Peptides against a protein of PDB entry 6D0Y. Designs and how they scored, part 147

Target 1, 225 residues: chain A of PDB entry 6D0Y
Amino acid sequence: ETEDHLESLICKVGEKSACSLESNLEGLAGVLEADLPNYKSKILRLLCTVARLLPEKLTIYTTLVGLLNARNYNFGGEFVEAMIRQLKESLKANNYNEAVYLVRFLSDLVNCHVIAAPSMVAMFENFVSVTQEEDVPQVRRDWYVYAFLSSLPWVGKELYEKKDAEMDRIFANTESYLKRRQKTHVPMLQVWTADKPHPQEEYLDCLWAQIQKLKKDRWQERHIL

## One batch from the design tools (peptide; made by RFdiffusion4, then SolubleMPNN)

Design b2_p23_4_s3 (from b2_p23_4, 9 letters changed)
Fold by OpenDDE base, seed 2:
Structure b2_p23_4_s3 (fold): chain B 225 residues (1-225), chain A 23 residues (1-23)
Amino acid sequence: as target 1 above (225 residues)
Amino acid sequence: SADKRIEQAFEEFIKELPQILKE
């Protein structure tokens, strides 16, 4: 495969096909594996790029990486290292939108058996521990909680299966923080008009409630979050 | 191993986070 062709294959995966997505991903993983000797760096860069720039295809590319990791675990390791480096850079640059997508991507890689659950738990513990930092503005503390909570739809089930006690502790700390933090006004979508407007709920509180519901539903999503 | 490398990457990131927070 040529570099341009590889880019096309990677960028277009998941598009409408006569074959199943799983079959297409398996096929692409095979192609990429075969081309690693000649195009490892290019493939690595491409995967990192689509991982951070195409959040709508997150699960497609995490699955692809998972399949590729199963074929070449060294490459999988190198990919994760690259993603973590990018996460660090995003955080340093205060690019929090990119950072949260990277966290979600890493989270789903746990499901794909690329990243071990303990590593992800440790990262989330660290994120939630930021809430204890007094010299960090609340908006930033809130983001780390957001990054944690908003990633749970992708990894909550796996983490609770592997590290339930640790996750419970993280949840307790999160709940404690949410109860004591200053509430901010965040506009919420109101579909219906009433004489008395619904009480304004802060976004993190809303997200927390959704995650609690998801947890109670054993992490089976019943609605789009 | 690749798993160990990933683990180390996470550990290093966690260790660096306090500094990142100050930047």
Scores: peptide ipSAE 0.615, ipTM 0.946, DockQ to the pose 0.926
Fold by OpenDDE base, seed 1:
Structure b2_p23_4_s3 (fold): chain B 225 residues (1-225), chain A 23 residues (1-23)
Amino acid sequence: as target 1 above (225 residues)
Amino acid sequence: SADKRIEQAFEEFIKELPQILKE
C-alpha cells in the first residue's frame, strides 16, 4: 500500500464499519505487518503520531500495537522506544497534557502484553520519587503523582497482581506526600446549601480517593474516572 | 531481544528524569 493509504487506514480505524472493531484491528495489523519491509519508518511514525494526537482512541491504538507486536515483536520494541523518546520530548517541552496521555498509552500497553510490568513499576516508582525533590515546584511534583494515579485505571490490576509489594510502597509514598502537600482552593460549582457541610477536596485528593476505592474494589471499575 | 530493548529504554528514561526536572 501507498504511504497515503496507510495513513488513512491508521487514522480511520475504529470508525463506523460493517465489521466488528476487533476484526478491523486484526485486518489492519495484517496490512501493517505486510508493509513493514517497505514502510517501517512511516508506520512507526504514524502510530506514534496517532497515539499522541488522538487520545480518544487510546485503547484502539494500544490494541492495534498489541496485535502488531504479536506479529512482529521487534517492531513492537522499536515502537515503545519511539514512544519513550516522545515522552521525554514532551516533558522537556513542558507539554504535560501530551505527556500524561503517553504515560497512559504505555500503561495500557502492559495490558496488551507489549510492556512488562516491572518496567512500568520502575517508571511509577521514579515518578513518585519526584515528590521528594525539594528543588522541584509543587505543581510539577503534583503532575508526576497525577500521571501515576490517572494511569492506574489502565494498569493497576496488572501491576498489583505481579508487583504488589512494590506497588504498596509506591502507594504509601504517594499517601505521605498528599498529606503533607499544600492544598489549593478550587472554586466549586457544585450545589451548596448553607445548612449542609460540603467537603471541598482538592483534585489530587479526589483522584486519590477514587483510586483507593478502585483498589478496594479489586480494580473493577464501576465509574469512569 | 525486544523485551530487553524495551527494558533498557525505560531504564534510560528513568536515568534522565532528574535532568528533565531541571529544565
Scores: peptide ipSAE 0.616, ipTM 0.946, DockQ to the pose 0.925
Fold by OpenDDE base, seed 4:
Structure b2_p23_4_s3 (fold): chain B 225 residues (1-225), chain A 23 residues (1-23)
Amino acid sequence: as target 1 above (225 residues)
Amino acid sequence: SADKRIEQAFEEFIKELPQILKE
């Protein structure tokens, strides 16, 4: 495959096809694996790019990475490292929209068996611990809680299955923070329509309520978050 | 291993987060 062709394949995966998405992803994973010896860096960059720039295809690319990881663990590791670096860069640049997408992506990579649950739990624990930082503005503290909560649809089930006690503690800390924080409109967090089912509630409280419901439903998603 | 590398990447990120918060 040429580099341009690889780009096309990666960018177009998930488009209308006579084959199932899973079949297409398996096929693409095979192609990419075969081309890693010659185009690893390019493939890595491409995957990082689409992971970052095409949030609508998040689950497609996390699945693809999961498949690739199963074929080549080293590449999977390199990819995750690159994504974490990008997350760090996004945070440093105050690009919170990109950052939250990356957090969600990493979260779903746990679900795709690329990232171990304890690592994600540790990250979320750290995110929620930001709420205890007095020198951090609430809008930023809120974002880290948002990043945590909004990622749970992708990883909550796995994390509670593996680290229920730790997750309960994180939830308790989150709840405590939400109760004590000042309720304000935070446009930065308005990346999701929160007019239902709790339109009267502040966005983060609304998200919290929905996540609580999701948790109660044992992470069986019944609505789009 | 790749798993350990990932774990380390997370650990390092977590360690760096306080600095990031101050930037």
Scores: peptide ipSAE 0.599, ipTM 0.942, DockQ to the pose 0.891
Fold by OpenDDE base, seed 5:
Structure b2_p23_4_s3 (fold): chain B 225 residues (1-225), chain A 23 residues (1-23)
Amino acid sequence: as target 1 above (225 residues)
Amino acid sequence: SADKRIEQAFEEFIKELPQILKE
């Protein structure tokens, strides 16, 4: 495979085919594995790019990374490191839309057996702990809660199965924060929140209610949040 | 190991978050 062909294969995966998506992903993972000795850096960059720029294919690319990680364990590690670096850069650049998507992507990588549950729990604990920092503006505190809650549809089930006590503590802290925070800053949240499922409610409160329902439904999602 | 590498990446990110918050 050539570099140009690899780009085409990666970008077009999941499109209409006579074969199943799973079969196509397995095939592509094999192709990529075979080409790693010659094109590792290119493949890494391509995967990071599509992971960042094609949110509609989130589960396709997390699955692909999972398959590739199973074939090349070290490459999976390099990919996650690259994604975390990108997350840091997004946060430093105040690109919160990209940042939250990267958190969701990393979350789904837990399901794909690329990232261990304890690492994700630790990150979420840290995100929610930001709510206790007085020198941080509420708009930022709210965002970290949002990043946590909005990622749970992708990883909540797995985290509760493995770290239920820790997750309960995070939920308790989240609930406490939501009850005591000021709601006069709601307009500031609109800057980075594009979709509001329930306009009659404050977005974080609405999201919290939806996540509580999802948890009650044993993390079986019936609708897109 | 790759797992340890990923774990360390998360740990480093978490340690850096306070600085990121102040930027």
Scores: peptide ipSAE 0.597, ipTM 0.942, DockQ to the pose 0.878

Design b2_p23_4_s4 (from b2_p23_4, 11 letters changed)
Fold by OpenDDE base, seed 4:
Order: C-alpha cells, then sequence, then structure tokens
Structure b2_p23_4_s4 (fold): chain B 225 residues (1-225), chain A 23 residues (1-23)
C-alpha cells in the first residue's frame, strides 16, 4: 500500500459499506499489519491523528487498534506510548478538550484489551489524587475528576471486574471531594474551550450521580451519559 | 514486553503529572 492509500483506508473506515464494520476493521487491521514493515511510522502517525482528531469515530479506531494490537503487540505498545505522549502534550498546552478525549480513548483501549486495567486504575488514582493538591486550582482539580468519571462509561466495567477494591477507594475519594468542593452554579449552556477545563459545577455532580447509577446497574448503560 | 512498555509509559506519565500540574 502507498502512504496515500493507507491514509484513505484509515480515514474512511467505518463509512458506508456492504460489509459489516467488524469485517472491515478486521480487514484493515490485516492490511496495516502487512504494511508495518514498510510504513510503520506512517501508520502510527495516521492512527494517532485520527484517534485525536476524529472523536466521532472513537470506538471504531479503538477497535481497530485492538485488532491490530492482537496482531502486533509491539505496535500496540508504541501506539499507546504515542497517545500518552500526546496526552502529556495536551495537558502541558492546557488543551483540556483534547486531553479528556485522549483519556477516554485510552480508557476504551482498556476495553479493547490493549491497555491493562491496573495501568488505567493507577492513572485514575493519580487523577483523583490531584484533588488533594492544595496548590492546584479547583478548576483543574475538577477537570481531573471529570476526566476520570467521564471515561468510566468506556472502562468502568472492566476496571471494577479487575480492581474493584482500588476502584472503590477511588470512588470514595471522589465522593469525598465532590462533597467538600466549592460549588458554583454555571449556566448549562456554557461553551467549553480548550483552555477552560472547568466543567459545569452542576454537571460534575450530575455526572457523579449518573456514574453511580451506572455502577449500580453493573455498568450496563441504559442511557447516554 | 509490550505490556511492560505500556505499564511503564503510564508510570512515567503518573510520575510526570506533578510537573504537568504546574504548567
Amino acid sequence: as target 1 above (225 residues)
Amino acid sequence: SAQERIDQAFQDFIAELPEILKS
């Protein structure tokens, strides 16, 4: 495959087809695997790009990466490393909209068996531990809680299946923080920008309630959170 | 292993987070 053709294949996956999405993804994973010897860097860059810039296709590309990881575990590792680097860069640049999406993407990669549950639990433990940092503004503390909670629809089930005790501790810490944090009412129609990570105060509480319900329902999602 | 590589990436990220928070 040529680089241009690879780009086309990767960017167009999930579009209208006579075949099932699963079949198309499996086929594409095979194509990409075969081309890794010649186009590894390009494929890696392309996947990172679409993973970052096409949030509407999150589950498509996490599934693709999962399939590719099953074929080439090393590439999966390199991809995750690249995504974590991108997350670091996003956070350093205060691009919190991108950052939260990357966290969700990584979360679904756990669901796709690319990332081990303990690693994600460790990250979420660390995210929630930010709430204990006195020199960190609440707006940022809230974001890390938001990043954690908003990712649980993609990974909560897996994390509780594998690390229930640790997750319970994280939840307890989250609950404690939410109870003690300062609450300010913000209009529901607030526009979020990359440099304004503060989620709506009521939204965070609402999200918490929704996640609690999701947890109670054994992570069987009945409604869009 | 690849899994260890991923785990290390997470650990490194976690270790770097305090500095990121200062950004």
Scores: peptide ipSAE 0.668, ipTM 0.957, DockQ to the pose 0.889
Fold by OpenDDE base, seed 5:
Structure b2_p23_4_s4 (fold): chain B 225 residues (1-225), chain A 23 residues (1-23)
Amino acid sequence: as target 1 above (225 residues)
Amino acid sequence: SAQERIDQAFQDFIAELPEILKS
């Protein structure tokens, strides 16, 4: 495969085909595995790019990474390291729109057996602990809660199955914060920028209510959040 | 192992978050 061809294959996976999505993903995983000796860096960059820029295909690419990881654990490790590095860079640059997509992507990788549940729980514990930092603006504290809650549709079931006590603690801390935080109204069509990386007041409270309902339903989704 | 490497990456990230928050 050429670099341009690899880009095409990765970017177009999940589109209309004569074969099933599952079959296409297995096939692509095989192609990528075979090309790792020559194009590892390119493949890493491409997968990171689609992870952060194509949220509509999140589950497609997490599944692909899961399949590839099963074939090559070393590459899986390198990929996750690259994703975490990108997350750090996004947060440092206050690119919170990109950062939340990366968090969701990492979350779904738990379901794909790439990331262990305890590692994700630790990250979420740390995110929610930001709410206790008095020297951090509320707009940033709100975002870390948002990043946690908005990722639970992808990983909440798995985390509660394996770390129920820890998750209950995180939920309790989240609820406490939401009750005591200052209520603020943000413009509806706000761009996620460095100055205001936080959702509207109504949205965060609404999201919390939706997640509570999802939890009550034992993480069985009846609608997409 | 690869899993240990991933776990370490998470730990490093968590350890760096206080500094990131100041960015």
Scores: peptide ipSAE 0.657, ipTM 0.956, DockQ to the pose 0.892
Fold by OpenDDE base, seed 2:
Structure b2_p23_4_s4 (fold): chain B 225 residues (1-225), chain A 23 residues (1-23)
Amino acid sequence: as target 1 above (225 residues)
Amino acid sequence: SAQERIDQAFQDFIAELPEILKS
């Protein structure tokens, strides 16, 4: 494949086709694998770019990466490293909208068997631990809780299946923080419902309630992502 | 291994978070 063609294939994956999405993704993974010897860097950059810039295709690209990782673990590793680097850069640049999406992306990669559950749990534990830092502004502390909670629709089921005790601890810490923090209202994106957050509830409290319900529902979302 | 590489990336990130919080 030519470099330009690879870009087209990657960017257009998920578009309407006679074949199933899964079949198309499997096919593309095969194409990309075959081209890695010649275009690894380009493919890596392209995947990182679309992962970052096309949030509407999150599950498409995480699935693609999962399939590709199964074919080439080394490349999967390089991709995750690149994404984590981007996450760090986003956080350093205070680009929290990008950062939270990257966290969600990484979260779904757990489901795709690219990232191990313990690693994600460790990250979330660390995120929630930020709430204990007195020198960190609440708005930033809130963001880390938001990043955790808002990612659970993508990974909560897997994490509880693998690390229920640790997750319970994280939840307890989260609940404790939410109870003691000063309440403010900021619109937040809901993943598993088309409904807007309840206007009478603080955004994190509302999200917390929704996540609790999701957990109760065994992490089965009402709306397809 | 590749998995170890990923795990290490996470650990490195976690270790760097305190500094990131200062930015």
Scores: peptide ipSAE 0.669, ipTM 0.957, DockQ to the pose 0.912
Fold by OpenDDE base, seed 3:
Structure b2_p23_4_s4 (fold): chain B 225 residues (1-225), chain A 23 residues (1-23)
Amino acid sequence: as target 1 above (225 residues)
Amino acid sequence: SAQERIDQAFQDFIAELPEILKS
């Protein structure tokens, strides 16, 4: 495949086809694997780009990465490393909307057997531990809790199945923080921007309540959060 | 291993987070 053709294949996956999505993804994974010797860098860049820019296809591309990882573990590792680098850069640039999406993407990669549950738990433990740092503004502390909670619809079930005790501790710490944090009154019609990490006052509490309900329902989602 | 590589990436990120918070 040429570089331009690879771009087309990757960008168009999931579009209307006579074949099932699963079949198309398996086929594409095979094509990409075969082209890695010649186009590894290009494929890596393309996958990172679509993962970042096409949130509506999150599960499509996490599944694709999962399939490709199963064929080539080394490439899967390189991809995760690249995504984590992007997360770091996003946080450094105060692009919190991109950052939270990247966390969700990484979360779903746990379901795709690319990332091990303990690694994700460690990251979430660290996120929630930020709430204990008094020298960090509450706007930042709130965001890390938001990033954690908003990712649980994608990975909560898997993490509780593998690390229930650790997750319970994280939940306890989260609950404690939410009870003691100061309320912030933000305009109801606020438009979200990349550099505004602070969730609305009621939203974080509402999100917590929704996640608690999701947990009680054994992570069987009945509505879009 | 590939898994160790991913785990190390997470560990490195976690280790860098304090500096990221200061940025």
Scores: peptide ipSAE 0.663, ipTM 0.957, DockQ to the pose 0.871

Design b2_p23_5_s1 (from b2_p23_5, 12 letters changed)
Fold by OpenDDE base, seed 2:
Formats: C-alpha cells, sequence, structure tokens
Structure b2_p23_5_s1 (fold): chain B 225 residues (1-225), chain A 23 residues (1-23)
C-alpha cells in the first residue's frame, strides 16, 4: 500500500499542483527519505525507471535525486551507480538513444550536486578518448562525441567553471576528431536549407557549431535550436 | 513506536498526493 503511494507520488511529481514544484519536490524527498529504511530497493528502482522513461521530467527527477542525496548521500551514490549500470547496459545493447539520454541525465546531476564535476569530466574524457581507438567503428566513435556534445547544454557551464583546462583539452580532441572523421551524406543527417542549394553540413559538425556558439554565449541558451 | 511512525509516514504521503492532485 505504501509502495503504491510512493510510485504514484514519484510518477506524478511535477504535474499540475496547487503547490510549487519546489515544495512538492522537497516534500517528496522527505517522504522518500523516511521510507528508505523499508523500501530503499523499491524507491531506487522506481527512480531509475522514471528517470529513464520520462525524459520530459529530466530536471524534475534530477532535482529530486539532488534533494535525496543531500539527505542521504549513500542513496544518492547508489542511484548514480544504478544509472551508470544502465548506461553501460544500453551501450552494450547498442541502444544509443537511451544511452545519450542517460548521459544527459547524469550531466544534469552535476548541477544538482549529485555527481562531482571532476567525475563528469572524467567520463567525457573517456568518451572522447574512444575517438582515438582505431579498432572502434566510426559510428561508435561518432556516438561518443555526440553524447558528449549533446550533454553540454546541461552541464557545460558547470564544468567550464570548475575544470576549464580539462574541458579545453576535451574540446581540442573533439575538434581534431571532427576534422579527420569520414563525413556521412545521408540527407536526414544534414541541415535542410530552405533557400539556396548550399552544401548541407553533417549533423555532428552542426552540433559542434551549435555547442561552440553556446560556449561563446557563456552557456546561456539565447536561441531555440 | 514504529507503528506510529509508519502511520505518520502514510499520512504524509496522502497529504502530498492530495497537494499534487490539486489544480
Amino acid sequence: as target 1 above (225 residues)
Amino acid sequence: SSEEERERRIKKLEELEKKLSEL
């Protein structure tokens, strides 16, 4: 009975309410913390599930985990470990769509003080280092770069504030890879230009340009991309 | 008691659920 209520609360948080989102998240965090002694495993599984399956609530659940981590550091750690395991499983299964979302989720956990900036930098270093592995197919190398770049809107500001030198190195390695990789010419992966037939830029190059612009704008999203 | 604590937690869940359901 209590488990059903917990599931309901976790799933519904962030939806229309008479109370503020912040108030609801704090309240939910308190309730979940109180029930950890009895339902830790269930709560952990539920949070992992909703984090994976409800991408529209990414910031809601990262914030919730942040609040829980502040109350129970061990639980926060267990949650991160579970999410990393899921990421590894997704990668093993070649489920790149889920994997990239998980990287983004983990990235936002840095903002919520669940994951330390150095740890996320290390993860991104590992991702970009794959581009240097000759035995890895380019599609895999491209994905790691994509996962890195596509996560930066969520965490780039924090990482550059704390680890600017390391981030610059990652960027340099990324740029180097992008210059030497084989570009694909699949129409769906090219920017559709409405007006004149200008050469369409490859999707990863486009993303790189967008991230470079975001970086120049001090990680403030000025335009809807 | 542990039972009283459980009841308090259940009550909190119900209260929060109510708040979340209100427009």
Scores: peptide ipSAE 0.023, ipTM 0.574, DockQ to the pose 0.843
Fold by OpenDDE base, seed 4:
Structure b2_p23_5_s1 (fold): chain B 225 residues (1-225), chain A 23 residues (1-23)
Amino acid sequence: as target 1 above (225 residues)
Amino acid sequence: SSEEERERRIKKLEELEKKLSEL
């Protein structure tokens, strides 16, 4: 069955082959495009499924979607909408691990020219705005900040290139929040650097420091813990 | 409430989805 064949192709892309990944992705994009008239919904569902279930292939599938989007902009839009719906459902179901992954996936779609930078900025503005809501538990406010910061390795460069002023405002708001939030410190837990003991930072503070360094390094990723 | 908070976030995402659909 054609659908089974498409499923197989989508699932297996990026696996060992005699051809380059780029060639395989282009080939698959061509095949999928040709079958969109007949199997758009199925292809959409398949891509959403594998995108969610195979996080190790995140960049493969974002690239594939990018290629498809270039061929069929409407399909790319529908895919993004589907992923946003999944994000909403994940949040509704309190599946925050799935949710943060989806945010990262969407973030990488910006690099693949599927999602516009302003749209992603708007999403992050929405996330960081949660920190200003008094009726929201800190654990949830922290999660939105985490979702934002942890996605920046995938999209920070692009967003600062396109929306530096807006990003600076988001960063300022984030920094302000991190300064005023309650922190749990365990003095007994330490990390040693250059034979000097350092208290282990709270996870968001640590992430913030890493992202600040990444930003300082012009988003040239070296190592992020 | 936590539920109200989630609903607010969902609404914002719906707005974003709408904006994306218009692109």
Scores: peptide ipSAE 0.030, ipTM 0.491, DockQ to the pose 0.015
Fold by OpenDDE base, seed 1:
Structure b2_p23_5_s1 (fold): chain B 225 residues (1-225), chain A 23 residues (1-23)
Amino acid sequence: as target 1 above (225 residues)
Amino acid sequence: SSEEERERRIKKLEELEKKLSEL
């Protein structure tokens, strides 16, 4: 009975209500904390599930985990460990869409003070280091760069504030890789008939340009990337 | 008692559900 209520609450949080989202999240965190002694495993599983299945609520659940971590640091750690295990499983299964989402989720957990900035920097260092591996196909190397760059809108500001020198090294390595990799171009979608399609910028080069602009703008996001 | 605590938790959950359902 209590478990059913918890599931309902976790799934419904962030929906329209008479109360503020912050108030609802604090209330839910309090309820979850109180039931951890009896339902820790269930709560952990539920949070992991909704985090993965409801990407539209990413910031809601990262915030919830942040609030819960502030109340119970050990549980926060167990949650992170579970998400890291899931990331590893996704990578092993070549589920790159889930994997990149999980990286973004973990990135936002840095803002919620669940993951330390140095730990996230280390993760990104590991990702970018794959670009130096010769036995890895470029498509896979490209994915790790994509996972890194596409996560920076969520965490770039915090990481540069805390670890600017390390981030600069990662950026330098990324730039070096982008310059030396084989580039592919695709025709732009055109509204008007043309004799020849106009090639567009390669997707990683485009993303790199967007991130460089974001960095120059002091990580103030004004556009959807 | 453990039963009283359980009832209090259930009540709190119901109150939160109500808040989430209010427009």
Scores: peptide ipSAE 0.021, ipTM 0.556, DockQ to the pose 0.874
Fold by OpenDDE base, seed 3:
Structure b2_p23_5_s1 (fold): chain B 225 residues (1-225), chain A 23 residues (1-23)
Amino acid sequence: as target 1 above (225 residues)
Amino acid sequence: SSEEERERRIKKLEELEKKLSEL
């Protein structure tokens, strides 16, 4: 059936091929677009599934969605809505690992022109605003800061190009929180490859320093984890 | 015809699958 072929194509994209990745993605986007009238729901589910289950192909699938969104704007919107619903569900279930990944995925969708920069800024504003809520456990507040900071390697450049003032405000609020929070001395989390890790630093402080450096370097990094 | 269009679409999928699988 045509559906089986679509599933196969979606799963195989990005694997070794005689053709360029860009060519394959463009071709796949065209095929998917043509079949949306008949198999939209199935295609939507497939894309959501592979996006979640194949984190190693994050940029492949964000790019694919970007191409598809350019062909069918409504479908792109539906995809984003589905991913946001999944994010909410992950947070509700306290699945923070999946949740942070989804935030990164959504962040990269900004680069693919699927999500508008202002929308992503608003999301990050909401995340950082949690740090101002006194009744929220610090572990949860810390997670939102982590989710924000750890996503910036994927989207920081775009957001500062489009919404620098708003981003500066978020950064100021983040810095303020980091100064006043109780340090837990958890080992550092590396979001990217670094030759000189700071194992003695608290993980959020370390991440903050890394992001500050990345910002200073105009959001150019060598390797993303 | 609708059948011809379906066949063309299937052929396109097969061609794409081939390209994705070739080294």
Scores: peptide ipSAE 0.020, ipTM 0.542, DockQ to the pose 0.878

